# Peptides against a protein of PDB entry 4PN1, part 90

Target 1, 261 residues: chain A of PDB entry 4PN1
Amino acid sequence: KIEMNFLNKPIVPDTTKVISNFLTHYLITEPVEHVEIEAKLGTLIDLETQNRFEFPVMNETILNPEFNLRTRFESDMTASEHKYLNEFLNQAFRDSQKPGRLPFAYKHTKQVDLFYETEDNSRDKIRVSKNQSDNQVLACVKKRRVADLFLYCPNDAFDIRISISDELPVSMPSGNQQPSLTRLKDRVGYVHQEIKIDLTKTTQNDPVYDTTERHELEVEFGNIADLRDRAQKAKDGMEAPLFRRVQLFMDNVRILRREHS

## One batch from the design tools (peptide; made by RFdiffusion4, then SolubleMPNN)

Design b1_p17_2_s2 (from b1_p17_2, 8 letters changed)
Fold by OpenDDE base, seed 1:
Structure b1_p17_2_s2 (fold): chain B 261 residues (1-261), chain A 17 residues (1-17)
Amino acid sequence: as target 1 above (261 residues)
Amino acid sequence: PKYLEGLEEKLQKLVEE
């Protein structure tokens, strides 16, 4: 007979605990009302070298937010990497449709995001999202970045930023207002066990820098109510449900960040 | 666990910035 360990019980990695605690803070302790929780694949860049940040660790590690490491996070990848991930996810989708598996859901959306300045001197812009096909309004929100947690992943193609955001629904801008910025988004979305995986191609026209394209992959918690419930249970002393959900989320992130063209 | 001690305080400071 083989046991998992000398307690014969699952052990929770520190990464899971730290992330769980981070999420609990913004779900329960200082609750964000319209919270969005996502992980983006990208690169931690050293501001001094402009190269990928180098830290003396050999595996996935959460960076301590108390330290100013003089880094920035670039939530972008090459077109080839993005294409590879798309093909990878398409295959995963197909495989999940087989008997005995939990299936992916798939959605392809094309939208236009219009950004408007606010009257209250807020740095946060109002974003109006419209469907490209019929110009129907999908959302009108003011998004505020609340917190970030960075994972340095020296063995993988990408580093990770986990972000907490507040997406406040707001009224539509006045009809006489002009958008300060317009972005086209082509998004392919995959959902598996209420974890959302989105591949997004963003096109933006810049008067100074010409047209720019960005390729992003994000992983998002698709059921915030469930996650908040799990976080509350964790605060009440039952941590296992939260740990399991965070572990699932992170395992999906880990799968994706290891893939590259 | 010690490694989690003060994390909430750290996060609080981060939000206030």
Scores: peptide ipSAE 0.006, ipTM 0.287, DockQ to the pose 0.145
Fold by OpenDDE base, seed 4:
Structure b1_p17_2_s2 (fold): chain B 261 residues (1-261), chain A 17 residues (1-17)
Amino acid sequence: as target 1 above (261 residues)
Amino acid sequence: PKYLEGLEEKLQKLVEE
């Protein structure tokens, strides 16, 4: 008989604990009402060198937000990398349809995001999302970035930003108001065990740079109610359910960030 | 992008096979 360790009990990695505590804060302690929790693949850029950030560590490391590391996060990748990830996820989708597996769900969405200034001149713009095919309104929200947690991943193709956002539903802008920005999104979404993985190509017009394109991959918790319940249990002393869910989320992120063109 | 276009239809076909 083989045991897990000398206590014969599961051991939770520090990464899982730190992220779990981070999430618990914004789910329970200072709860965000319409919370969105996502991880984006990208690159930590050193503001001084404009190259990828370098830190004296050899593996995945959560950066302490209390320290100004003089970095920015670029949530973008090349078209080739994005295509590779799409092919990878397509294969994962196919494999998951086999007997004995839990299947992926799939959704393809082409939408237009219209950004409007608010009457109160707040920093947050109103975003109206419409389906490109029939102009059906998908969402009208005011999104506020609440907090970020950065993971430096020296051995992988991408670094990670985990973001807490508040997506407040708001009324549609007045009919006479013009959007300040228009963005086209071509999004392919994969869902496995309520973890959502989105590949998105974004196109927008810029008055200075003409048309710009961005390629993004994001991983999102698809069941916030369940996550909040798990976080509450953790706050009450039962941490295992939350740790398991965070571990699942991070394992999916780890798989994806290792893939590259 | 071209690699995203028609993917839903293609994947649906694969699931049905």
Scores: peptide ipSAE 0.000, ipTM 0.234, DockQ to the pose 0.013
Fold by OpenDDE base, seed 3:
Structure b1_p17_2_s2 (fold): chain B 261 residues (1-261), chain A 17 residues (1-17)
Amino acid sequence: as target 1 above (261 residues)
Amino acid sequence: PKYLEGLEEKLQKLVEE
């Protein structure tokens, strides 16, 4: 008989504990009402060298936000990398439809995002999302970035930004208001065990740089109510349900960040 | 940051036990 360790019990990684505490803070301690929690794949760039950030660590490391490391995060990848990830996820989708597996759900959405300035000239813009084909309104929100947690991943193709955002539903802008910015989004969404994985191609017209295209991959918690319940239990002394959910989320992120063309 | 408050103490206790 083989046991996994001398206690014969699973061990929770420190990364899971740190992320769980980060989430608990913005779910329970200082709760964000309309919270969105997502991880984006990208690259930490050293502002001094303009190359990928280098730090004296040999594995996945959460960066301490109290230190100014003089970095920026670029949430973009090449078209080739994006295509590879799309093919990878399509294969994962197909494999999950086999007997004995939990199936992926799949959705393809093409939308237009219209950004409007607020009447009070606040920093946060109103985003109206419409279906590109029939102009049906999908959402109207003000999104505010609340907090970020960065993971430096020296052994993988991508670094990770975990973000807490507040997506406040708001009324539609007045008919006389013109959008300050328009973006086209082509999004392929995969959902497995209430974890959402989105591949997004964003097209934006810039008067100076002409048309630019961005390729993004994001992983999101699809059931915030359940996550908040787990975080409350953790605050009350039962941490295992939250740790299991965060571990699932991070394992999916780890699979994706290792893939490259 | 506020969300890290108490984490160091908690981790230290786990190591000492």
Scores: peptide ipSAE 0.000, ipTM 0.231, DockQ to the pose 0.094
Fold by OpenDDE base, seed 5:
Structure b1_p17_2_s2 (fold): chain B 261 residues (1-261), chain A 17 residues (1-17)
Amino acid sequence: as target 1 above (261 residues)
Amino acid sequence: PKYLEGLEEKLQKLVEE
C-alpha cells in the first residue's frame, strides 16, 4: 500500500491558504455584496524595463501587495495563443462528454458593451451589455474593482491576476445619453464543476494597448453562494471545503497557463 | 492589507502544532 506522506493525509499548500484567506476577507469579513471573483492570464510588466517582471523565485509566487514592485499587469495574449487555448478547451470539452466524466457546458456569445458616464461624475461607468444578434439587454451594471492579488509564474507563459469586483445592478441610462465607449466582444465560455472559463476577443480603442483587438482568458467562480458558504465554514473552523474549492479553481488556472509553455 | 490579517498567526500556530 502506498501512502501520501508519513501522516497519510492530504496537505494544503500555503498558496491555497493565502488565496483562501484573501477570498474569505471579501466574502465574509468585509463582504462585497455583488462579488465577482476571477483570475486573468496576463503579464506582470516591470515599469522600469518595460519587460516582463523578474523576481528571484523559481515557482508560482503570490506577490505581497504592500510592497511597491513598480509593476503593471497586462491582461492580454497573442491571437495565436488565444487560438491554441480555444482548440485545447474544445478538445477538453469533447473529452468531458464521454461516459464516466463530468461534462463541460459551452456557450458562444457575441455582445456589445456600451459604457455610460454616471450623473454623479463618478469614476465608475455604467456598462450596458447587449446581444449583437437581437439587441437584447443582457446586463446593466456598475463595476468597481475592490482588490487584486498577483501571482508571478516564472515557469509559465502567463502571470495571474486574481480580482475581487463589485458588480452593482443599476437602472438603464436615460435614452438621451450617448455611450462614451463601445466595445465588441466575442466570447466563448466553458463551464466545468461551476468554474467558468472564458475566452474573449475584444475590439476597443484602449490607450494602454497599441491594438484595438485584445485576447483575454479569464477563470471565474461560477457559484458565489456556495463559495461564500464554504468561506463561512472556514471562519467557523472547518477549512477543508474552502481549500478544496480554491484548489480546484487554481488547478484549472494552472492547467491553462501551462498548456502554452 | 486587511485580508492578510490573522494569516501569519494561523501559519505560526500550524508550525507550533
Scores: peptide ipSAE 0.000, ipTM 0.216, DockQ to the pose 0.099

Design b1_p17_2_s3 (from b1_p17_2, 9 letters changed)
Fold by OpenDDE base, seed 2:
Structure b1_p17_2_s3 (fold): chain B 261 residues (1-261), chain A 17 residues (1-17)
Amino acid sequence: as target 1 above (261 residues)
Amino acid sequence: LPELQGLEERLQKLVEE
């Protein structure tokens, strides 16, 4: 008989605990009402060198937010990397349709985001999202990023930013208002066990700068109500359900950040 | 931000455990 360890009990990795605590704070302790929780693949850039940040660690490391490391996070990848990940996820989708597996769901969406200034000149813009095919309004929100948690991943192609955002539903801008910014999004979405994986190609027309294209991969918790319930249980002393959900989320992120062309 | 301070304190406690 094989046992897990000398106590024969599950042990929770520090990464799982730290992330779980982070999520619990913004789900329960200081709750964000319309919370979005996502991880983006990208690169931590050292502002001094303008290269990828180098930290004296040998594996996945959550950076302490108390320290200003003078970094920025670039949530972008090359077109080739993005294509590779798309092919990888397509294969994973196909494999998951086989008997004995839990299947992926798949959705392809083309969206236009229109950004409007607020009447109060607040820093946060109103985003109106429309379906490109029929111009149907999908959402009208004011999104605020509340907090970030950065993972430096020296052994992988990408670093990770986990973000807490508040997506406040708001009224549509007046018909006389013109958008200050327009973004086109081509999104391929995969869902497995209520974890959403999105590959997004974003095109932005800047009047001053040429059309910029960004390639992003994001992993999102697809069931916030369940996650909040798990976080509440954790706050009440039952942490296992939250830890399991965070572990699943992070394992999916880890798979993706290791893949490269 | 107060939210960040609270988080940092909790994270620090977790790291110290």
Scores: peptide ipSAE 0.000, ipTM 0.233, DockQ to the pose 0.126
Fold by OpenDDE base, seed 4:
Structure b1_p17_2_s3 (fold): chain B 261 residues (1-261), chain A 17 residues (1-17)
Amino acid sequence: as target 1 above (261 residues)
Amino acid sequence: LPELQGLEERLQKLVEE
């Protein structure tokens, strides 16, 4: 008979604990009402060199937010990398449809995001999202980024930003108000075990920089209510359910960040 | 995106096969 270790009990990786505590804070301790929790693939850029950040570590490392490392996060990738990830996820989707597997769900959306200035001149803009085909309003929100947690991944193609955001539903802007920015989004979404994986191509017209394109991959917790319940249990001393969900999330992120063209 | 265009239709066909 083989045992897991000398205690014969599961061991939770330190990364899982740190992330779980981070999430618990914004789910329970200082709860964000309309919370969105997502990880984006991208690159930590050293502001001094404008190259990828270098840190004296050899594996996945959560950066301490208390330290200013003079970095920025670029949530972008090349069209080639994005295409590769799309093909990879398509194959994963197909494989998951086989007997004995839990299937992916798939959704393709094309939307236009219209950004409006707020009356109070707040930093946060109102975003109206519409379906490109019929102009149906999908959402009208004011999104505020609450917190970020960065993972430096020296062995992988991408670094990770985990973000906590508050998506406050708001009333539609007045009919006389013009959008300050218009963004087209072409998004393919994959859902597996309530974890959402989105590949998004964004096209934006800028008066100064002309048309810019961005390619993004994001991984999101699809069931916030369940996650909040798990976080509450963790605060009450039962941490295992939260740890399991965070581990699942991070394993999906780890798979994706290792893939590159 | 050319890479994303028609994907839904293609994937739907694969699921139905």
Scores: peptide ipSAE 0.008, ipTM 0.394, DockQ to the pose 0.013; fails the geometry check
Fold by OpenDDE base, seed 5:
Structure b1_p17_2_s3 (fold): chain B 261 residues (1-261), chain A 17 residues (1-17)
Amino acid sequence: as target 1 above (261 residues)
Amino acid sequence: LPELQGLEERLQKLVEE
């Protein structure tokens, strides 16, 4: 008989605790009302070299937001990497339909995002999302980025940005306003145990640059009410439910960032 | 190592309880 440690009790990784505390702050302590919580795969770029940042660590590391490390985050990947991840997730979807498994849900959406300037000249733009097939309005929101947490992942193809955003529902812009920017989005969405995984191809026309195509992968908490309940319990001294949910989220992120063509 | 893999699986189950 073997034991897991000298106490023979499960140990929560420090990464899980740090992320849980970060989420609890914006769910409970200083609550964001219409909160969106997502992780994006991408690359931490060193502003001096314009290459991937190199930090003297050998594994997944949360960067302290209080320190300016002279980096930017690029939430993009190659078309080949994006295609590989799509094929990987399609296989995972098929395998999950077998008896004894919890199945994925699948949704393919094509939408147009129209961005409008606000009347008060706020830096935040209004985004109107429409379905490409029937031009039906899907959403009209003003999105504000509240906070970011960056994970440097030297052993994987991608680094991670976890973002807290406020998505405020707003009224449609006046009929006389023209969009300042238009984006076409082709999104394939997978949902497993209320964790959303989205592969998105974005096409944008730039007046200065040629049409650019971006390839993104994002992982999102699909049940914010449940997550907020878990965070409240954590504040009240029962941390286990929150730790379990954060661990599930991060394990899915870790699976995806390890896959590459 | 097989023993470590088994232990990791057990740990995961206990954390999920």
Scores: peptide ipSAE 0.000, ipTM 0.327, DockQ to the pose 0.031
Fold by OpenDDE base, seed 3:
Structure b1_p17_2_s3 (fold): chain B 261 residues (1-261), chain A 17 residues (1-17)
Amino acid sequence: as target 1 above (261 residues)
Amino acid sequence: LPELQGLEERLQKLVEE
């Protein structure tokens, strides 16, 4: 008979523990009120070389935020990579509709984001999101990024940024205010077990530069209340529910970052 | 190694419980 290990018990990956602790801090210890937690696929760029960052590790590694590594994160990919991921997710969606599986939900949205300066000249802008077809207001928020956690993934097509943001609902800007920036977003969203996966094409017009298009993939925790409950239990000494949820999230991220054309 | 593959599958199942 073969056993898993000398205790014959499952082992939680260290990455899961580190991320769980990071989330617990901003969910429970210093709680963000309107928290959004997402992972974006992209590339860690070395500011000195302007190439992908090289670190002396051989696998997925969480970078210590206490160290200035002189890097930037580019949350973008090529159109071909984005298309490939879209096709991949479409196939995953189809497969999940089969008997015995948990199905994906799917939503396609086209929206316009209007950014407004605040009256107090705060660094944070107000974002008004409207449906492109009927101009219905979808959201009006002030978003502030609170913290980032970077994962260097030398064996995969993409590196990962996990971000904690505060997305505060606010009143609509006054009718006399003009937007400082306008962005068009074409987003396809997939939801599986309350984990949200979005592919977004963003178009922005610049008066100096030609129209720029960005291609992004993000993975988000769809049930913050449940996640906060799990984090509280973890703080109280029962870590398993949080570890399981973080493991699910990270497994989805790992699947996606390995896919490339 | 079939035995190790089966073990990994069982491990994953137990972590999910």
Scores: peptide ipSAE 0.000, ipTM 0.322, DockQ to the pose 0.029

Design b1_p17_2_s4 (from b1_p17_2, 7 letters changed)
Fold by OpenDDE base, seed 5:
Parts: C-alpha cells; sequence; structure tokens
Structure b1_p17_2_s4 (fold): chain B 261 residues (1-261), chain A 17 residues (1-17)
C-alpha cells in the first residue's frame, strides 16, 4: 500500500492558498460588487533593461505586491504563438466531445469597442461593445482595475497577471459624444467547467501611431456567484471547495503557458 | 491558413483540403 505522505492526507500547494486568500479579500472582505477575475498570459519586463525580468527563483513564483520591482507587464504574444494556441484549443475542444468527457463550449465573436470619456473626467472610460455584423450593443460598462497579482514563470513561455476588476454597467453615452478610441476585436472563446478561455486579436487605429495588433490569451472564472460562495465557506473555516476551484483554474493556466511552438 | 482561425474556419479548411 502506498501513502501520499506521512499523514496520508492531501496537501494544498502554497500557491493555491496565496491566490485563494487574494481572491477572498476582494470577494468577501472588501467585496467588489461587479467583480471580474481573469488571468492573462504575457511577460514581466524589467524597466531598466527592457528585457524579461530575471528573478532569482527556479519555478512559478507569486511576486509580493508590497515591493516595487520596477517592472511592467505586457499582455501580448506573437501571431505564431497565438495561432499555435488556437490550434491546440481546437484539438482540446474536439477531444472533449468524445464519450466519457466533459465537453467544451465554443463561441466566435467579432466586436468593436468604443471608448468614451466620462462627464466627471474620471480616468475610467465608458466602453460600449457592439457586434460587427449587426451593430447590436453587447455591453456598456465602466471598468476599473482594482488589484493585480503577478506570477513569474521562469520555466514557461509566459508570465501571468491575475487581475481583479470592477465592471459597472452604465447608461449609454449621449448621442453627441464622439469616442476617444476604437478597437476591433476578433475573439474565439472556449468554456470548460465554467472556466472561460479567450483568444483575442485586437486591432487599434491610433491617429498618431500606426495601426497596432495585439494577440492576447485570457482565462476567466465563469461563475463568480459560485466562487463567492466558496470564498465565504473558506472564511467560515471550510477551505477545500475554494482550493479545488482555484487549483482547477491554475492548472488550466499552467497547461496554456507551457504550450508553445 | 489565415491567422485566428476559429473552430469553424479550421473545420472549413479541412473540408476544402
Amino acid sequence: as target 1 above (261 residues)
Amino acid sequence: LPYLEGLEEALEAKVKA
């Protein structure tokens, strides 16, 4: 008979605990009302060297937000990397349709995002999202980033930013207001066990700068109500449901950041 | 294959190939 350890009980990785505590803070302790929780693949850049940050660790490491590391996060990848991930996810989708598996859902969306300044000159812009095919309004929101947690991943192609945002539904801007910025988004979305995985190609036309394209991959918690319930249970002393959900989320992120051409 | 082929586009490409 083989045992897992000298207690013969499952153990939770410290990474899972740290992330769970971070989420619990913004779900329960200081609750964000319209919370969005996502992880983006990208690169931690050292502001002094303009290269990928070199941290003296050998594995996945959560960075302490109390320290100014003089870094920025770039949520972008090459077109080739993005294509590879799209093909990988398409194959994962096909394999999940087989008997005995839990299936992926899939959606392809082409939208335009229009950004408007607020009447109070707030730093937060109003975003109106429309479907490109029929110009139907999909959403009108004011998004505020509340907090970030960064993971340095020296053994993988990408580092990770986990972000807490407040996405407040707001009324449409006045008909006479012009957008300050427009973005075209081509998005393919996959959902498995209420975890959302989105590949997005963004085209932005800047009047001063050349047209820029960005290629992003994001992973999002698709059921915030369930996550909040799990976080409340954790505060009440039952942590296992929250840890399981966070571990599932992070395992999906880990799969994606390891896949590269 | 053009970049950002969704599942539908990838399936269509296989049928044409």
Scores: peptide ipSAE 0.024, ipTM 0.587, DockQ to the pose 0.012
Fold by OpenDDE base, seed 2:
Structure b1_p17_2_s4 (fold): chain B 261 residues (1-261), chain A 17 residues (1-17)
Amino acid sequence: as target 1 above (261 residues)
Amino acid sequence: LPYLEGLEEALEAKVKA
């Protein structure tokens, strides 16, 4: 008989624990009411070199947020990389439709995001999202970034930012207000086991600068209520359900960040 | 409007090919 280890018990990777604790803090300890939790693929840029940072580590590493590492995170990739990931996910979708698998769900969404200044001149803008096809309002929110956790991934094409955001539903801006910014989003979304994977092409027209295009991949927890329940259980001493969900989330992220053309 | 080839577009491309 083979055992898992000398205790013959499952062991939780430290990465899973750290992320789980991070999530528990913003789900339970200092709860964010309308929480969004996502991981974005991108690159940690060294502000001194303007190149990808080279940390003295050899594997996936959560960076300590207490240290100023003089980095920025660029949540972007090339069109080629984005296309490759789209093809990869399309194939994963097709494969998941086979008997014996849990299927992906797929959705293609084209939306426009209109940003409005708040009456109180708050730093947070109101975002009105509309469907491009019928101009139906999808959401009207004030989004606040609450916290970030960065993973440096030296062996992979991308680094990771896990973000906690608060998406506060707000009333529509006055009909007399003009948007300060407009963004077009073309998004293909994949959902597997309540983990959302979105590929988004964003086009922004700047009156001063040329049209900018960004290619993003994000992985999001699709069931916040369940995640909050798991986090509460973890806070109460039963950590396993939370660890399992975080492990699933991170494994999906790990798959995606390793893919390259 | 931006264009992103998704599953539907990929399927359409296969039908056209």
Scores: peptide ipSAE 0.020, ipTM 0.527, DockQ to the pose 0.012
Fold by OpenDDE base, seed 1:
Structure b1_p17_2_s4 (fold): chain B 261 residues (1-261), chain A 17 residues (1-17)
Amino acid sequence: as target 1 above (261 residues)
Amino acid sequence: LPYLEGLEEALEAKVKA
């Protein structure tokens, strides 16, 4: 009989523990009410060189937020990379429809996001999202960025930002308010085991600057209630369910960040 | 185009079958 190790028990990778603790903090310890938790693929840029930062590590590592690393995160990729990932996910979708597999769900959404300034001059803008086809309001929220974890991935095409946001539902702006910014979003979403994978093309028209296009891939926890339950259990001494969920999430992220055109 | 429009048609066909 082969054993896993000298204890014959599963061991949790340190990355999983660190992320789990991070999530537990904002789910349980200092709970964010309307929490969104997502990982974005992108690049850690060295502010001095404006190139991808080179950390003295050889594998995936979570950067310590206590250190000023003089970096920024660019949550963007080339159109070619985005297309490749779309094709990859389409194939994954097709393969998941086979007998014996858990199927992906798929959704294509085209929306317009209208941003409004708040009366209190807060940094947080109100975002009204509307469906482009029927102009139905999909959401009206005030989004606050709460926290980030950055993963440097030297062996992969992309680095990762895991972000926690508070998406507070708010009332619609008054009819007299004009949007300060308008963005068009074309999003294809894939859901597998309640993990959401979204490819988003964002177009922004700036009156001063040329039309800017951004290509993003995000991986989101689709069941926050379940995740919160798992985090609570972890606080109560039963960590395994949380670790398993975080591991699943991270494995999906790892698959995606390795893909390149 | 980064989005394969053909996937929507394929999905709609599967839901209808």
Scores: peptide ipSAE 0.031, ipTM 0.595, DockQ to the pose 0.013
Fold by OpenDDE base, seed 4:
Structure b1_p17_2_s4 (fold): chain B 261 residues (1-261), chain A 17 residues (1-17)
Amino acid sequence: as target 1 above (261 residues)
Amino acid sequence: LPYLEGLEEALEAKVKA
């Protein structure tokens, strides 16, 4: 007979625990009402060298947010990397349709994001998202970044930023207001076990700068209500459901960040 | 500009071929 360990009980990786605690804070302790929780693939850049920061660690490491590491996070990747991930996810989708698997859902969306300044000149802009095909309003929100957790991943192509955001639904801007910024988004979305994976190509026309294109991959918790319930249970002393959900999320992120062209 | 290869486009390309 084989046992898991000398206690014959599941053990939770410290990474899972740290992330779970981080999420619990913003789900339960100081709850964000309209919370979005996503992980973006990208690169921690050393502000001095403008290269990827080299932390003295050999594996996935959550960075302590209390330290100013003089880094920035770039949530962009090359077109080739993005294409590779797209192909990879397409294959994963196909494989998931086989008997005995849980299937991916897939959605391709082309949308326009219109950003509007608020009357109070707050830093937070109103984002109106519209479907390019029919101009249907998909969302109108004021997004505020609440917190970030950074994972340095020296063995992988990408580092990770886990972000807590507040996406407050707001009324549409007045018809007389012009957008300060317009972004075209080509997004392919994959959903598996209520974990949402989005590949997004963003095109932005800047009147001063040439058209900029960004390639992003994000992983999001697709069922916040369930996650909040799990976090509440964790606060009540039953941590296992939350840990399992966070582990699932992180395993998906780990799969993706290992894939590179 | 590199196009996101969606499943839908891959399917359409096969039907047109």
Scores: peptide ipSAE 0.019, ipTM 0.486, DockQ to the pose 0.012

